# Designs tried in a protein design run: peptides against a protein of PDB entry 5Z08. Part 13

Target 1, 168 residues: chain A of PDB entry 5Z08
Amino acid sequence: RQKDEWAKKTSSLMKQLDWFIGEHLGAMLAAEELGGPVVGELMEIDPDDLSAGFNAHGKLKKATSQPDLDRRQRRIDDIWGPQDEQGQAHKRKRGADEALAASAEMRDLIEQLMNKLVEAGGDNSATYVEIPRESAAARFLVRSKVAMFHPNDARRLRLVDFGRDLDD
Target 2, 222 residues: chain B of PDB entry 5Z08
Amino acid sequence: GLPRLIDAIEEASKIPAKRRQTPIKPTIEKLTTHLYTHGASPDSLLRLADLLTLRNHLDQASLAAITRNLYPSSTVSDEVVLRFIGALGHGQLKPTLALQALFLRWLVMVYHLLENPGVLGQVYGVLFDLLDTAAIRPQLCHLLALVTRRKHVRPFRIQAILTLSRQTGGDPNLTGLLRVFKNYYPEIIVGDATKGRASAFKHPDPQWRQHLDEIQQRRSEA

## One batch from the design tools (peptide; aimed at target 1 V118 L159 G163)

Design b1_p11_1 (made by RFdiffusion4)
Pose (drawn by RFdiffusion4):
Structure b1_p11_1 (pose): chain A 102 residues (1-31, 98-168), chain B 214 residues (1-190, 199-222), chain P 11 residues (1-11)
Amino acid sequence: RQKDEWAKKTSSLMKQLDWFIGEHLGAMLAAEALAASAEMRDLIEQLMNKLVEAGGDNSATYVEIPRESAAARFLVRSKVAMFHPNDARRLRLVDFGRDLDD
Amino acid sequence: GLPRLIDAIEEASKIPAKRRQTPIKPTIEKLTTHLYTHGASPDSLLRLADLLTLRNHLDQASLAAITRNLYPSSTVSDEVVLRFIGALGHGQLKPTLALQALFLRWLVMVYHLLENPGVLGQVYGVLFDLLDTAAIRPQLCHLLALVTRRKHVRPFRIQAILTLSRQTGGDPNLTGLLRVFKNYYPEIIVSAFKHPDPQWRQHLDEIQQRRSEA
Amino acid sequence: SVADTLLAFFE
């Protein structure tokens, strides 16, 4: 099957993203850098792992967030995540993976 | 003759205007005239794109003059297209929004000359996420309308464009893009973009006809 | 899938 290539591509891309977060983004978020990188990654991992966990239940895809998390503000500003409209302490990913003809 | 002019503009681009041993306006005009007559080669286009895209000491009037006369001879590379794409939106590395509107207008006018038009599809999300920026929205919509293929019409983008249409009170450029979306998915709840400058199109065609000569 | 989401992000 062609499946593990979609796995190989994803494991490779996940590493490239973590490198970018650690090398470039954490430092930008500081203005320590190491702390910002770890929390951004943990948040993206939590965000992505849940989006798929719901499959069809669009309502269950919110994660709890500290009050003034800069990582969530960046992710929302970058249009990769969205706050819940009723309260801003839960967050979801934008669902890039959903496709009509997937 | 053209590379020499670019070499001069590049050097003047590195130092402030008052420290220049010569006014640059006469040299900018020579470049503008040369580009009007002969077009820009693929390599010259790349160098000009760097001058238009990177922060330098060139003034707005000179950059706009160059952009308006950026008629390609032959083709437009991915290297050139991506530089203009990376120049879009807000950020300290990026050019003015006015120049960005000119770059987007230019990409529409030269869309048929891209060596790899699919490259715009590979950055579709970069273009789309910028629709909120009103200063460049009309030009963004026209370019997105040419770039949109079925694979790009995803539910999150359908919803995002509908929300933006409602919040802006109904931008006709957004509804024009939604029309293109509906061509791929008619299930969707319901300006046919014209060429932005016909004289520029005509002048480009004249310059491009030299490719048939040998 | 997580993979599809990640690949779709970079598409």

Design b1_p11_1_s1 (made by RFdiffusion4, then SolubleMPNN; from b1_p11_1, 6 letters changed)
Fold by OpenDDE base, seed 3:
Structure b1_p11_1_s1 (fold): chain B 168 residues (1-168), chain C 222 residues (1-222), chain A 11 residues (1-11)
Amino acid sequence: as target 1 above (168 residues)
Amino acid sequence: as target 2 above (222 residues)
Amino acid sequence: SKEQQLLSLFE
């Protein structure tokens, strides 16, 4: 009974988390990845705002049309350079795509972190996920005190084990 | 207990060594032994941070010995962190650069115990502006590598590191920090500055880490 | 495993 209730609550929580990632967090993470504000400083970022980019102060810039679609991260010059008005429609699609990509990255990262935690069987040294980059997703989890970096290697991330403190 | 040892050292710190009635070294040894065995509580850490960072009559060897044994038994408060950050740089009232390097090393080693790691991000500019100080640069780059977030990676700071890297002949710590910046902006053209040897920013003292973990574990069992 | 159950929640 308690296990089933826990499983149901966990399932419900994960669904809510998935929804939150898809509807809100993905766009915010994408904004952070594009040089926007850190997640938690702005609660609502419109995907259209992602297209405009952010200035040095994390404020929304006017939408400039730069063509190179394939790079998840804008060049420094694109982030800090003069922003012209023209490229709104391509930018909205790009903003949506970046939000989706950020959502997928967050989901994948959470999954990997949870998997490693269980696989480690209580060995804290084995709970680390190797991350290819310090993503907005990784940073968010660390700021949220859900994850922590390896003290010697910022490419290694693990979940904070809250459960050890409860079983003693 | 630890508070009484700190009291004795605080009183001794007000008096020049030549005017002390009793040698302070035995009390420092008792303090460092206690710190090694039990660590320091948040309250004790604050008092010790003041002893380490404020101008007093303690000798450099004693200050270094305290710093090397400054194991937190719990968390590290923002106030403690800010004492050490405030002690950085040049000034007649500031600790020696050698001691500042030990403080930065300590902050690296206890980074995971900070009550609010964000406090270092708030003082990021202060830390970054000290990169030209060669004596503290290795530890400073390591700390910045831990603290750096996207919001800190600004064009002027990228350019500052690139310029300083050129001026220093490619300091591997600066190259390491620039690689951290590049993780946030892969498109940063770091040119030849990143072709050189970069610091990996490994833990400065694995034995110290292990001993810290033992002290921290005893707290969780109490 | 509790892990597989957690993973199955993202599926």
Scores: peptide ipSAE 0.006, ipTM 0.266, DockQ to the pose 0.103
OpenDDE base, seeds 1, 2, 4, 5: peptide ipSAE 0.005, 0.006, 0.006, 0.005; ipTM 0.276, 0.253, 0.348, 0.284; seeds 1, 2, 4 fail the geometry check

Design b1_p11_1_s2 (made by RFdiffusion4, then SolubleMPNN; from b1_p11_1, 6 letters changed)
Fold by OpenDDE base, seed 1:
Order: structure tokens, then C-alpha cells, then sequence
Structure b1_p11_1_s2 (fold): chain B 168 residues (1-168), chain C 222 residues (1-222), chain A 11 residues (1-11)
């Protein structure tokens, strides 16, 4: 009975988290990756705004026409360069694609972090996920105090185990 | 005196070097010697700021020599500061990036003599937006490290530094500036960006500082 | 899936 209630609660929380990632967090993370504000500074980012990018002040730029796909590492020129007006239709699709990509990255990162926590069987040294880069997703989890970096290696990230702190 | 030397240089600056009746170099040397010995008054500083920042026919070596000897004998006005800030960035009418780096270095070295240090805080955004310009970034980060207050440390600026730090492979000057930001908000997650080498933002020229102090002391005794 | 992993932690 308690296991079933726990499983139901966990499933419900995961569905809510997945919804939150898809509907809200993904766009905000995409904005951060595109040189926009840190997640929590600007709420309710329209995917169309992501296509425009952000200036050095974290304000929306008028979208530049250049279609280059790997916007997660926007060039300095894209973040801080002059606002060129071109290409509305490619803009909406690109903003949506960036939000979807950010959502997928966050989901994957959470999944890896949870898997490592389960696999470690209580060994804290085995709970670390190696991250290829410091992503907006990784930074968000650490800011939220849900995850922490290895003290000596910021390429290693783990979930904060709240259960251990209660038993000590 | 200094005003007459400035007058002569102002007139010469209107004329292309090839069309000048007299070489300007001896007059520039007299000016720089005078500045080194006595410094510049507020009025002279303003006139020299115009010569340094406005497009004229003076050569880059002369402009650099004046800037290197631009010792204030008194305070530095907001107007003088704003002339130098207005000269920063890209544009056909702006000074060279090399000269802009000297201006930023000068502002760092005279920061304690500003009549109103808050003026730099008012133009903080203008300065911050120039961080992508590699040629001036070292001096710009140093100036920003002096100017930064809690009100300037905004999430979008934190993110901008983090992004630029990644793109530059961890420029030590950006890491240093990010550490200054972290002093105001310890909770800033900097990951690998703060584990790297950071600039300590030491005084750019200790000898220049000592000589400035000597000039400033003479004013207090007169 | 994240859901399967969370269920595995409950077992």
C-alpha cells in the first residue's frame, strides 16, 4: 500500500515536472543558452522571441536572418551584434526548436542524474554524471539546490540526496 | 604655459601633417614634458580630452604620448570622463582601439580623482556592452571591477559574462570580473569559469601612480 | 524512462 502510494505520487510528480519542462522551463533555458536572461529573470518567454535572440542587455533583439542551427552557442555577434530585421517565418520555427531542444536536454540530464543516484547504491562517489558542458539546464539545477557540482571538478554533477541529510 | 601649448596643438590638429609649416613633434614633446612635471588642470584636461577623442590630423604616436602623460593636477570632471567614454567602441569617427585601451587604462589609474565616481556607474551598460571587443577587454574588465556595485550585478549580465567566458576559453579578465560579481551575490554559480585563472586587477603602472601622487601632493602644498 | 527509474527506487 505505501509503495503504491509512493509510486503514484512519484509518477504524478514526474508528469508535472515533464509538463513544466515542456511548457515553461524549456523556453527559459533556451533563452539563457541564447544569451538571454538567467532562468527566473524573464518568465513566459514566447518561442518566437527566442528566434530574435537577446542583446547584451538581455533584451529581445529583432531576429537576424542567419539560419545557423547550433544557436545554443550563439556567436558573440548574434548576442551582441546589431539588430537586423530579416526573416519572420523561419523565426517562429527556430524558437520552438530551441525550446524543444532545451526541454530534451533538461529531461535527459535529470534522467541521467536520477539513474546514477539509483545505481550508486549509497556510494556518493558513484552518483556523479559527467556533463559535456555547463549548460543552462545544469546551472538551473544547481541554482535550485537540486544538484551540486563535484567540489574539484565542475564537469561532474550529482543530485542532492536529501534522504541522507535526514538520517544524520 | 600649458594653455599656449594646447593652443598650438589645436591649430596644428586642423591641418594635415604634410601641409603644416612647422613640425608638431617639438610642441608635443614640450606638452608631454609640461604634463609630466606639472600635470593638467581641469580646464586643460577638457581641452586635451577633446584633442584625444575627436577626429583630427594628429598622429597616433602623439595621441598616445599625450595620453601616457595625462596626469591630473587636481580632480577629473564628469565632462572629461564622458568624453573618453563617448570615444569607445567601433566607428569611423572614433579613436583606434589601441588608443581606447589607453583611455580605459587612464580611467583606471585616475579613478580615485574623479569628482563623481558615480558617473561611471551611470554609463555602466555602455561599458559592459563593449566586453566583446577583445582589444579593450583587459582594461575594460579592470574598470568594471572598480565601478561594479550590487545594482549592476543583474542576471542577464551574469549570463553574458558566462557565455563570453565560454566563448573565449575562460579569459582571465572575465573570470576576474565574475569574481567581483560573486562578491555581491555569493550564490552565483560560475562552475568552471571561476576555477580558472583570474586577473587580480593590479594597478596597471605603479610608477605612473607614484608620479601622480607627487603631482597631487604639490597641489596640496600650494 | 524517468518514471521507470523512480519506480525502481521505490522497490
Amino acid sequence: as target 1 above (168 residues)
Amino acid sequence: as target 2 above (222 residues)
Amino acid sequence: SLEKQLLAMAE
Scores: peptide ipSAE 0.017, ipTM 0.302, DockQ to the pose 0.056
OpenDDE base, seeds 2, 3, 4, 5: peptide ipSAE 0.016, 0.018, 0.018, 0.016; ipTM 0.353, 0.275, 0.361, 0.292; seeds 2, 3, 4, 5 fail the geometry check

Design b1_p11_1_s3 (made by RFdiffusion4, then SolubleMPNN; from b1_p11_1, 5 letters changed)
Fold by OpenDDE base, seed 5:
Structure b1_p11_1_s3 (fold): chain B 168 residues (1-168), chain C 222 residues (1-222), chain A 11 residues (1-11)
Amino acid sequence: as target 1 above (168 residues)
Amino acid sequence: as target 2 above (222 residues)
Amino acid sequence: SKEKTLLALAE
């Protein structure tokens, strides 16, 4: 019974998290990646102001093979480039694509972190996920005190195990 | 005159201190006294910039003393500026970071005398990429605060400063630079990075400024 | 071990 209730609560929480990532957090993370506000430090960013910059309607076109950093940087340059009318529509679409990309990155990162936590079976050393870069997603999780970097290796990230602190 | 003093120092700079027949310190003192009294012409500035930026056998104290007395009597050419910019960063052939900080401080103090202030804008990326170097960051941020224009405020640079600000625990110089960026784009959300103490980027040495003004005034009266 | 996707955890 308790396990089933826990499973239901966890499922509900994951659905809410997925919704939050998709609807709100992805855009904010995209803004951070694009040199915008840092999520969690700017509690006062009206989501509507972010949404006005990040028009939600853009279909995910498959990112072509140029190095992701240069492409994000170009997208940032395009966001801050001269506001021509054609530039606004492209800007909106790019913003939506970045929000979706950020959402996907966050989802993937959370999934990896959770999977590693489960697989580790209580070994804290085995709970680390190797991250290819310090992403807005990774930084957000750390700022939110949900995740922590390895003290000696900023490429390794793990979930904060709140359950252990409660049992001690 | 100043050219002869520079000649003597240039020759001495080629020889290790232990192998010099005569101590160079008296010649350095004469040079710094001359610079303090009369300033340096554009030609002399270029020669001195080479002495300061190129690897030679001059001691750090002498190089610092020359830099502290490097008063332009006229304008500062692009070539002189580029010598100092080229000397920045990490490398065995580059000046010490302490000396680089003095160069950046000097560029801040003589910024209004540049023949072409736009030259620093052209090398903005080079300067910006050095912000991770803690030893030169204060002066570098100050220089960038003077040089920054709307065209330089790019999202990747905003993000880079934000990231570096987090990593440094909110360096007030980075916060100051972010405020400069925000002046061009008020919509830049800098978060808690701007809530902290920011550097005001005040003139590094008011006495040096006053003395520079006196040297510059003598030129206008001649 | 089935990679429990966030989606699979939400199901």
Scores: peptide ipSAE 0.025, ipTM 0.274, DockQ to the pose 0.028
OpenDDE base, seeds 1, 2, 3, 4: peptide ipSAE 0.024, 0.023, 0.024, 0.024; ipTM 0.244, 0.501, 0.258, 0.437

Design b1_p11_1_s4 (made by RFdiffusion4, then SolubleMPNN; from b1_p11_1, 5 letters changed)
Fold by OpenDDE base, seed 1:
Structure b1_p11_1_s4 (fold): chain B 168 residues (1-168), chain C 222 residues (1-222), chain A 11 residues (1-11)
Amino acid sequence: as target 1 above (168 residues)
Amino acid sequence: as target 2 above (222 residues)
Amino acid sequence: SKEKTLLSLFE
């Protein structure tokens, strides 16, 4: 029963994360990769807001800031859009393609990080993922304090183990 | 007069210091005194720009002294500007980075006297690509702060500054330049990089400015 | 086995 509830909760969280990546984060990460605004530097996602975003039941409170994020993204697109109609269409398409690519990169990175954490069985040295570059995705995870670089190797990234800090 | 002094220095610049029959220092002092008193005409300014930017046998102290006294009596031509811009960067044929920093500082101080300020906008990319050079970065950021227009604020340049800011631990000059960029695009999210100390890009030398103004006023009375 | 399960959560 508890394992099934955990699996359901995990599945629900992953779906929500996937949605968030696809609908919001991907576009923002793409903007950063293209030299736009840095994702999460503005949002002091107050760890308290991320934490406050979890109700007592572990449900992500719908980020009430969704409208502002969409409005900001639209503004970014409007600002960087070519003035010509044909240019706008091409840019919208390019922006969409870049957002999809960024979403895929973030999903892949999160997956690798989570897999390594599970495989490591508590060995912190085995939790590192080798990253080919400092992507916007990697930087976002570090800025959000979800991931951290190896102290001696910026090519190695791992998830912050929040479970250990509760047991110590 | 000034042309004769420049002639003498040009000839001396072709000869290594050890082979000169006459010390050049007294002639440099006469030149710098003349420049301080009267400034440099456009023609003289071009000749001096060549002496400062082209490889020759003049010592660094003399070049720095000329640069510190390089008061335009009139306007600064595009040709003069381009000589100084062309002297920037790394290379054995380039002036020292210390001298390049003085050139950039000079361009900041005479920016209002440029015949065509747009010339710097045309070479914006060249200037921007030098931001990684720490020795000239303070003056370069200041110049870019003056030159930057909306057309120059591009996504790739925003990212480049952000990246460099992270790598430098938040250089105040880069933060200042990011604020200039943000003035054109307020929606640029610069995160913690903007919360840090930023350069205000104040005039580098108020006394030099005042003296320049005095030289410029004498021209209007002539 | 567990790797496949996490990937399956994004599919």
Scores: peptide ipSAE 0.017, ipTM 0.272, DockQ to the pose 0.027
OpenDDE base, seeds 2, 3, 4, 5: peptide ipSAE 0.011, 0.010, 0.010, 0.008; ipTM 0.253, 0.251, 0.248, 0.278; seed 5 fails the geometry check

Design b1_p11_2 (made by RFdiffusion4)
Pose (drawn by RFdiffusion4):
Structure b1_p11_2 (pose): chain A 102 residues (1-31, 98-168), chain B 214 residues (1-190, 199-222), chain P 11 residues (1-11)
Amino acid sequence: RQKDEWAKKTSSLMKQLDWFIGEHLGAMLAAEALAASAEMRDLIEQLMNKLVEAGGDNSATYVEIPRESAAARFLVRSKVAMFHPNDARRLRLVDFGRDLDD
Amino acid sequence: GLPRLIDAIEEASKIPAKRRQTPIKPTIEKLTTHLYTHGASPDSLLRLADLLTLRNHLDQASLAAITRNLYPSSTVSDEVVLRFIGALGHGQLKPTLALQALFLRWLVMVYHLLENPGVLGQVYGVLFDLLDTAAIRPQLCHLLALVTRRKHVRPFRIQAILTLSRQTGGDPNLTGLLRVFKNYYPEIIVSAFKHPDPQWRQHLDEIQQRRSEA
Amino acid sequence: SRYARTLLRAV
């Protein structure tokens, strides 16, 4: 099957993203850098793991967030995540993976 | 003759205007005239794109003059296209929004000359996420309309464009893009973009006809 | 997988 290539590509891309977060983004968020990188990654991992866990239930894809988390503000500003409209302490990913003809 | 002019603009591009031993306006005009007559080669286009995209000491009027006369001879590379894509939106590294509108206008006018038009499809999300920026929205919509293929019409983008249409009170450029979306998915709830400058199109065609000569 | 598409088709 062609499946593990979609796995190989994802494990490879996940590492490239973590490198970017550690090398470039954590430092930008500080303005320590290491702390910002770890929390951004944990948040993205939690965000992505849940989006798929819901499959169809669009309502269950919110994660609890500290009040003034800069990581969520960046992710919302970058249009990779969205706050819940009723309250801003829960967050969901934009659902890039969903496709009509997937 | 053209590379020498670019070499001069590149050096003046590195120092402030008042410290220049010569006014640059006469040299910018020579470049503008040469580009009008002969077009820009693939390599010259790349160098000119760097000068238009990177932060330097060139003034706005000079950059706009160059952009308006950026007729390609032959083809347009992904290297050139991506530099203009990277120049879009807000950020300290990026050019003015006015120049960005000119770049987007230019990409529409030279869309048929790209060596790899699919490259715009590979950065579709970068173009799309910028629709909120009103200063460049009309030009963005026209380019997105040319670039949109079925694979790009995803539910999250359908919803995002509908929300933006409602919040802006109905931008006709957004509804024009939604029309293109509906061509791929008619299930969607319901300006046919014209060429932005016909004289520029005509002048480009004249310059491009030299490719048939040998 | 949907997860892989989320990561690979973000743009």

Design b1_p11_2_s1 (made by RFdiffusion4, then SolubleMPNN; from b1_p11_2, 6 letters changed; failed a check: too like the target's own chain)
Amino acid sequence: DLLSRTLLNAL

Design b1_p11_2_s2 (made by RFdiffusion4, then SolubleMPNN; from b1_p11_2, 5 letters changed)
Fold by OpenDDE base, seed 1:
Structure b1_p11_2_s2 (fold): chain B 168 residues (1-168), chain C 222 residues (1-222), chain A 11 residues (1-11)
Amino acid sequence: as target 1 above (168 residues)
Amino acid sequence: as target 2 above (222 residues)
Amino acid sequence: SLLAKTLLNAL
């Protein structure tokens, strides 16, 4: 009974989190990855606006050239290079694609972090996920105090174990 | 004493130079001599910060002379810091950009005496947004180099520096600040922007530092 | 549960 209620509550929360990632957080994370503001500094980023890019002050520019999907891995200088006047339609699609990619990365990271926490069986040393880079997703989880980096290795991320503070 | 000199200057600052009965220059010279010898207490620093940052009838040479001799005898409060930060940027009521550059230089030189160094971190955005102002950029980059922590190094700020560096033809102060950012995130892909000449952000006035240390030491012995 | 609440409260 209590396990089933906990499972239902967990499932409901995961659905809400998945919705939030898809509808709101993905676009904000994509903006941060593209060299925009930190998540929460700019509220309600439209995926269409991501294609416009941001000025030096983190404010939305007018939508200029094709952001490549690989731009998350591109140089920050290349992300905001001189944007040639390429067509508006490719820009909107790309903003949406960046938001989807950010959403997928956040979902995958949360899943890995949760799986490692469950697999570790209480061994805090085994709860670390190796991250290939400090993504907007990883930074967001750390800023939110949901995750923490390993003290000696910023490539290792773990969930904050909130369960321990309840038993003390 | 110092309070009476400040009182006389405050009263004179309310009156246009042409309408003053007595020249203020001798009183400014007495003030600067006193500041050089003894420094300014926290209370005197606040009053002097108001004289320097608020619009009044003091001439720019007098304001610059006070700023160059503004040795703290103790710590520097958040309130004093915020007066100087509030005076930065463009506006009819703000000090000249030349005087703002002296304020930023002063903040660099007294950074180790701040009661709360974190106060500058709280206004980091305000400081960062002024980087486009060429007249204050050298001192502003130096101050930001001291203030910058991991929490301030954000993708949009990295991009802002990169963009401004390109627009300025690679300003050495911006290159220096970008190197500070890269120290917090070595993995940041910034291209060749860090390979250029960078400012080392050395102390802007070693003699001023030495004299400040002497003033601070005399207080610790009293 | 707490994680999701903390995430949601931090948002």
Scores: peptide ipSAE 0.015, ipTM 0.291, DockQ to the pose 0.098
OpenDDE base, seeds 2, 3, 4, 5: peptide ipSAE 0.016, 0.015, 0.015, 0.016; ipTM 0.259, 0.253, 0.267, 0.273; seeds 2, 3, 5 fail the geometry check

Design b1_p11_2_s3 (made by RFdiffusion4, then SolubleMPNN; from b1_p11_2, 6 letters changed)
Fold by OpenDDE base, seed 4:
Structure b1_p11_2_s3 (fold): chain B 168 residues (1-168), chain C 222 residues (1-222), chain A 11 residues (1-11)
Amino acid sequence: as target 1 above (168 residues)
Amino acid sequence: as target 2 above (222 residues)
Amino acid sequence: DLLSRTLLEAL
């Protein structure tokens, strides 16, 4: 009974988390990755705004055309290239794609972190996930006190085990 | 309490050491002990930031001791961050470069407690332009590695790091920062001068981190 | 923040 209630509650929470990631958090994470505001400073980010990018002050730039280049594979020249008029349609799609990519990265990271926690069987040394980069997703989890970096290796991230403090 | 200790140190800081009626060292020791045990509240943290960053008559050893024990009990405000950032660089009114390195190290260690990490992103240019200052470069690179976002990775900054890396014989901290840049733009060619050992930007003091976590936890239980 | 609470409630 209690296990089944826990499983149902966990499933419900995971669905809510997945929804929250997709509907809200993904766009905010994408904004942070683009050099926009840190997650929580701007609650409503239009994907179209993400395509415009952010100025040095974290404020929205005017929507200028940016090509649909993979968020991870953009050329250095594309950072400074003249924003020609032809790319407006490509920009909206790019903002949406960056939000989707950020959502996927967050989901994948949470899944990996949870899997490692379960696999470790209480060994804290085995709970670390290797992250390829310090992403907005990783930083968000750390700021939220849900995850922590390895003290000696910023490429290693683990969940905070909240359950252990209840048994002592 | 902590406010009274700060009051006493603030008053003593206005007076040259030779003109003080009482030695300040015992009061500094009481302050550092209190900070170690309880941490600093946001208000106390701001006052301490002013003591550390503004020109006063406190000795360098006392300032360093306060900085090494500057455990936030809560969050770190933008105002506190900006005090430390404003204290960076060259100038007669600025703290010593050794103390500035401690401030940058502190900012790295408390980065996860910033109320708004975005504030460091807003002053990114100020931080980046100080990379030529060898005495603070290791800690600057570490802080910049945490702060860097795609918007900060600009061609001129890439070129600046590459140039400075060549000039420094491949400083591992610059190589580390360039690797962070490369995470945003894989196309960045790390020249032969940067193929050397990169800094991993490890936490600068694991014991300090553990003690900070204990202070933070005690406040969440109160 | 609201997001951290929501995440903590969801995990």
Scores: peptide ipSAE 0.014, ipTM 0.286, DockQ to the pose 0.077
OpenDDE base, seeds 1, 2, 3, 5: peptide ipSAE 0.008, 0.013, 0.013, 0.013; ipTM 0.289, 0.372, 0.275, 0.379; seed 1 fails the geometry check

Design b1_p11_2_s4 (made by RFdiffusion4, then SolubleMPNN; from b1_p11_2, 6 letters changed)
Fold by OpenDDE base, seed 5:
Structure b1_p11_2_s4 (fold): chain B 168 residues (1-168), chain C 222 residues (1-222), chain A 11 residues (1-11)
Amino acid sequence: as target 1 above (168 residues)
Amino acid sequence: as target 2 above (222 residues)
Amino acid sequence: SLLERTLLNML
C-alpha cells in the first residue's frame, strides 16, 4: 500500500516535472546557457528573446545590438542569415530548438541522477553521475538544492538524499 | 600635442638607452603631464598600448609612469583592451609581471569606459588561465570579478579556483572571486575556502577615479 | 520552487 502510494505520487510528480521542464524550465535553461539571467530571475522567456541574446548583465539585448560572440551565441549567429521574414522564422525556430535541447538535457540528467540513486542502494559514493559539462540543467538542480556536486570533483553530481535527514 | 610626444617616444623606444642622443625622461614627463591634464584619445591610447605592451627599449619606470597616467579622454576600444590582454602571462617578449599587474589594474579602473565590455568576456578563458601567476593574481581576480557572468562560471573553473585556493592557503582574491561565482550559483560547494577572508574588490585608486571623471566630464562639455 | 517541492516529494 505505502509503496503503491509512493509510486503513484512519484509518477504524478514526474509528470508535473516533465511538464514544468517542457513548458517553463527548458526556455529558462536555454537562456542561461546563452548567457542570460539566472533561472528564477526571468520567469518568462519568449523564444524570440532567446534569439535576441543577452547582454553582459543578463538583460535582453536590443535587437540592433551585435550579439556577444560566445561560442553558443556564435552558433546562433552563424545560423543568422539575412534579416528577412525567413530569418525571423528561423530565429523563432532556433529559440524553440534551444529550449527543446535544454529540456532534453534536463530530463536526461534527472533520469541519470534518479537511476544512480536507485542503483546505489544507499551507498552515497555510488550515487554520482559524471557530467561532461556543467550545463544550465546541472546548475539549476544544484541551486534548487536537489543535487550537489562532489566536494572534490565538480564533474560528479548526485541527488541530495533528503531521506537520510528524515530518519536521523 | 600628444601625437608628437608619442612619435618622439616611439622613435626613442627603438634605441637602447645608452645609445640615445637625448634623455627620454623629459619627453616622458611631458607625455605623462599631458595625459594627466587632457587624457588620451582612442587613437593615442592604441599607440600608447603598443608602446606599453610591445618589447622596446623603454625603461620599466617610464612604462609604469605612462600606465599610471593612462587616462582615457573617451572610450576604450576593443583593440586597446586586446593589446593589454595579449601582453599578459609569461614569455620573453611579454612585459614584466609588475607592468602586467598595472595593466590589469588599469583595465579595472577603466572598465566602465570600454566600448564593448563583452570583449573581456570573450577572452575570459585567457584571463582565468593566468590565475596561477601570483604576481598578477590580485588584479586579475578583481578584473574577473567585474567580467564574470553566468556563462563563465563552469564546474572546471570552480574546481580550478578551489584547487588553487587550497594550494595558495586561501588567497583572499581567489576567495573573493569564488564568492562572485557563488552569486551566480549559490549552491557551489566552496567548502572551507569561503570561510576565509575575501577581497572586497574595492576601487584600486579613488583619486585616479576622481581625476578620470573630471577628464571625462570635460569631454562631455566640449 | 515548484521543482524543489516536486523533487522533495519524489524523494
Scores: peptide ipSAE 0.018, ipTM 0.254, DockQ to the pose 0.068
OpenDDE base, seeds 1, 2, 3, 4: peptide ipSAE 0.017, 0.018, 0.015, 0.017; ipTM 0.268, 0.242, 0.242, 0.243; seed 2 fails the geometry check

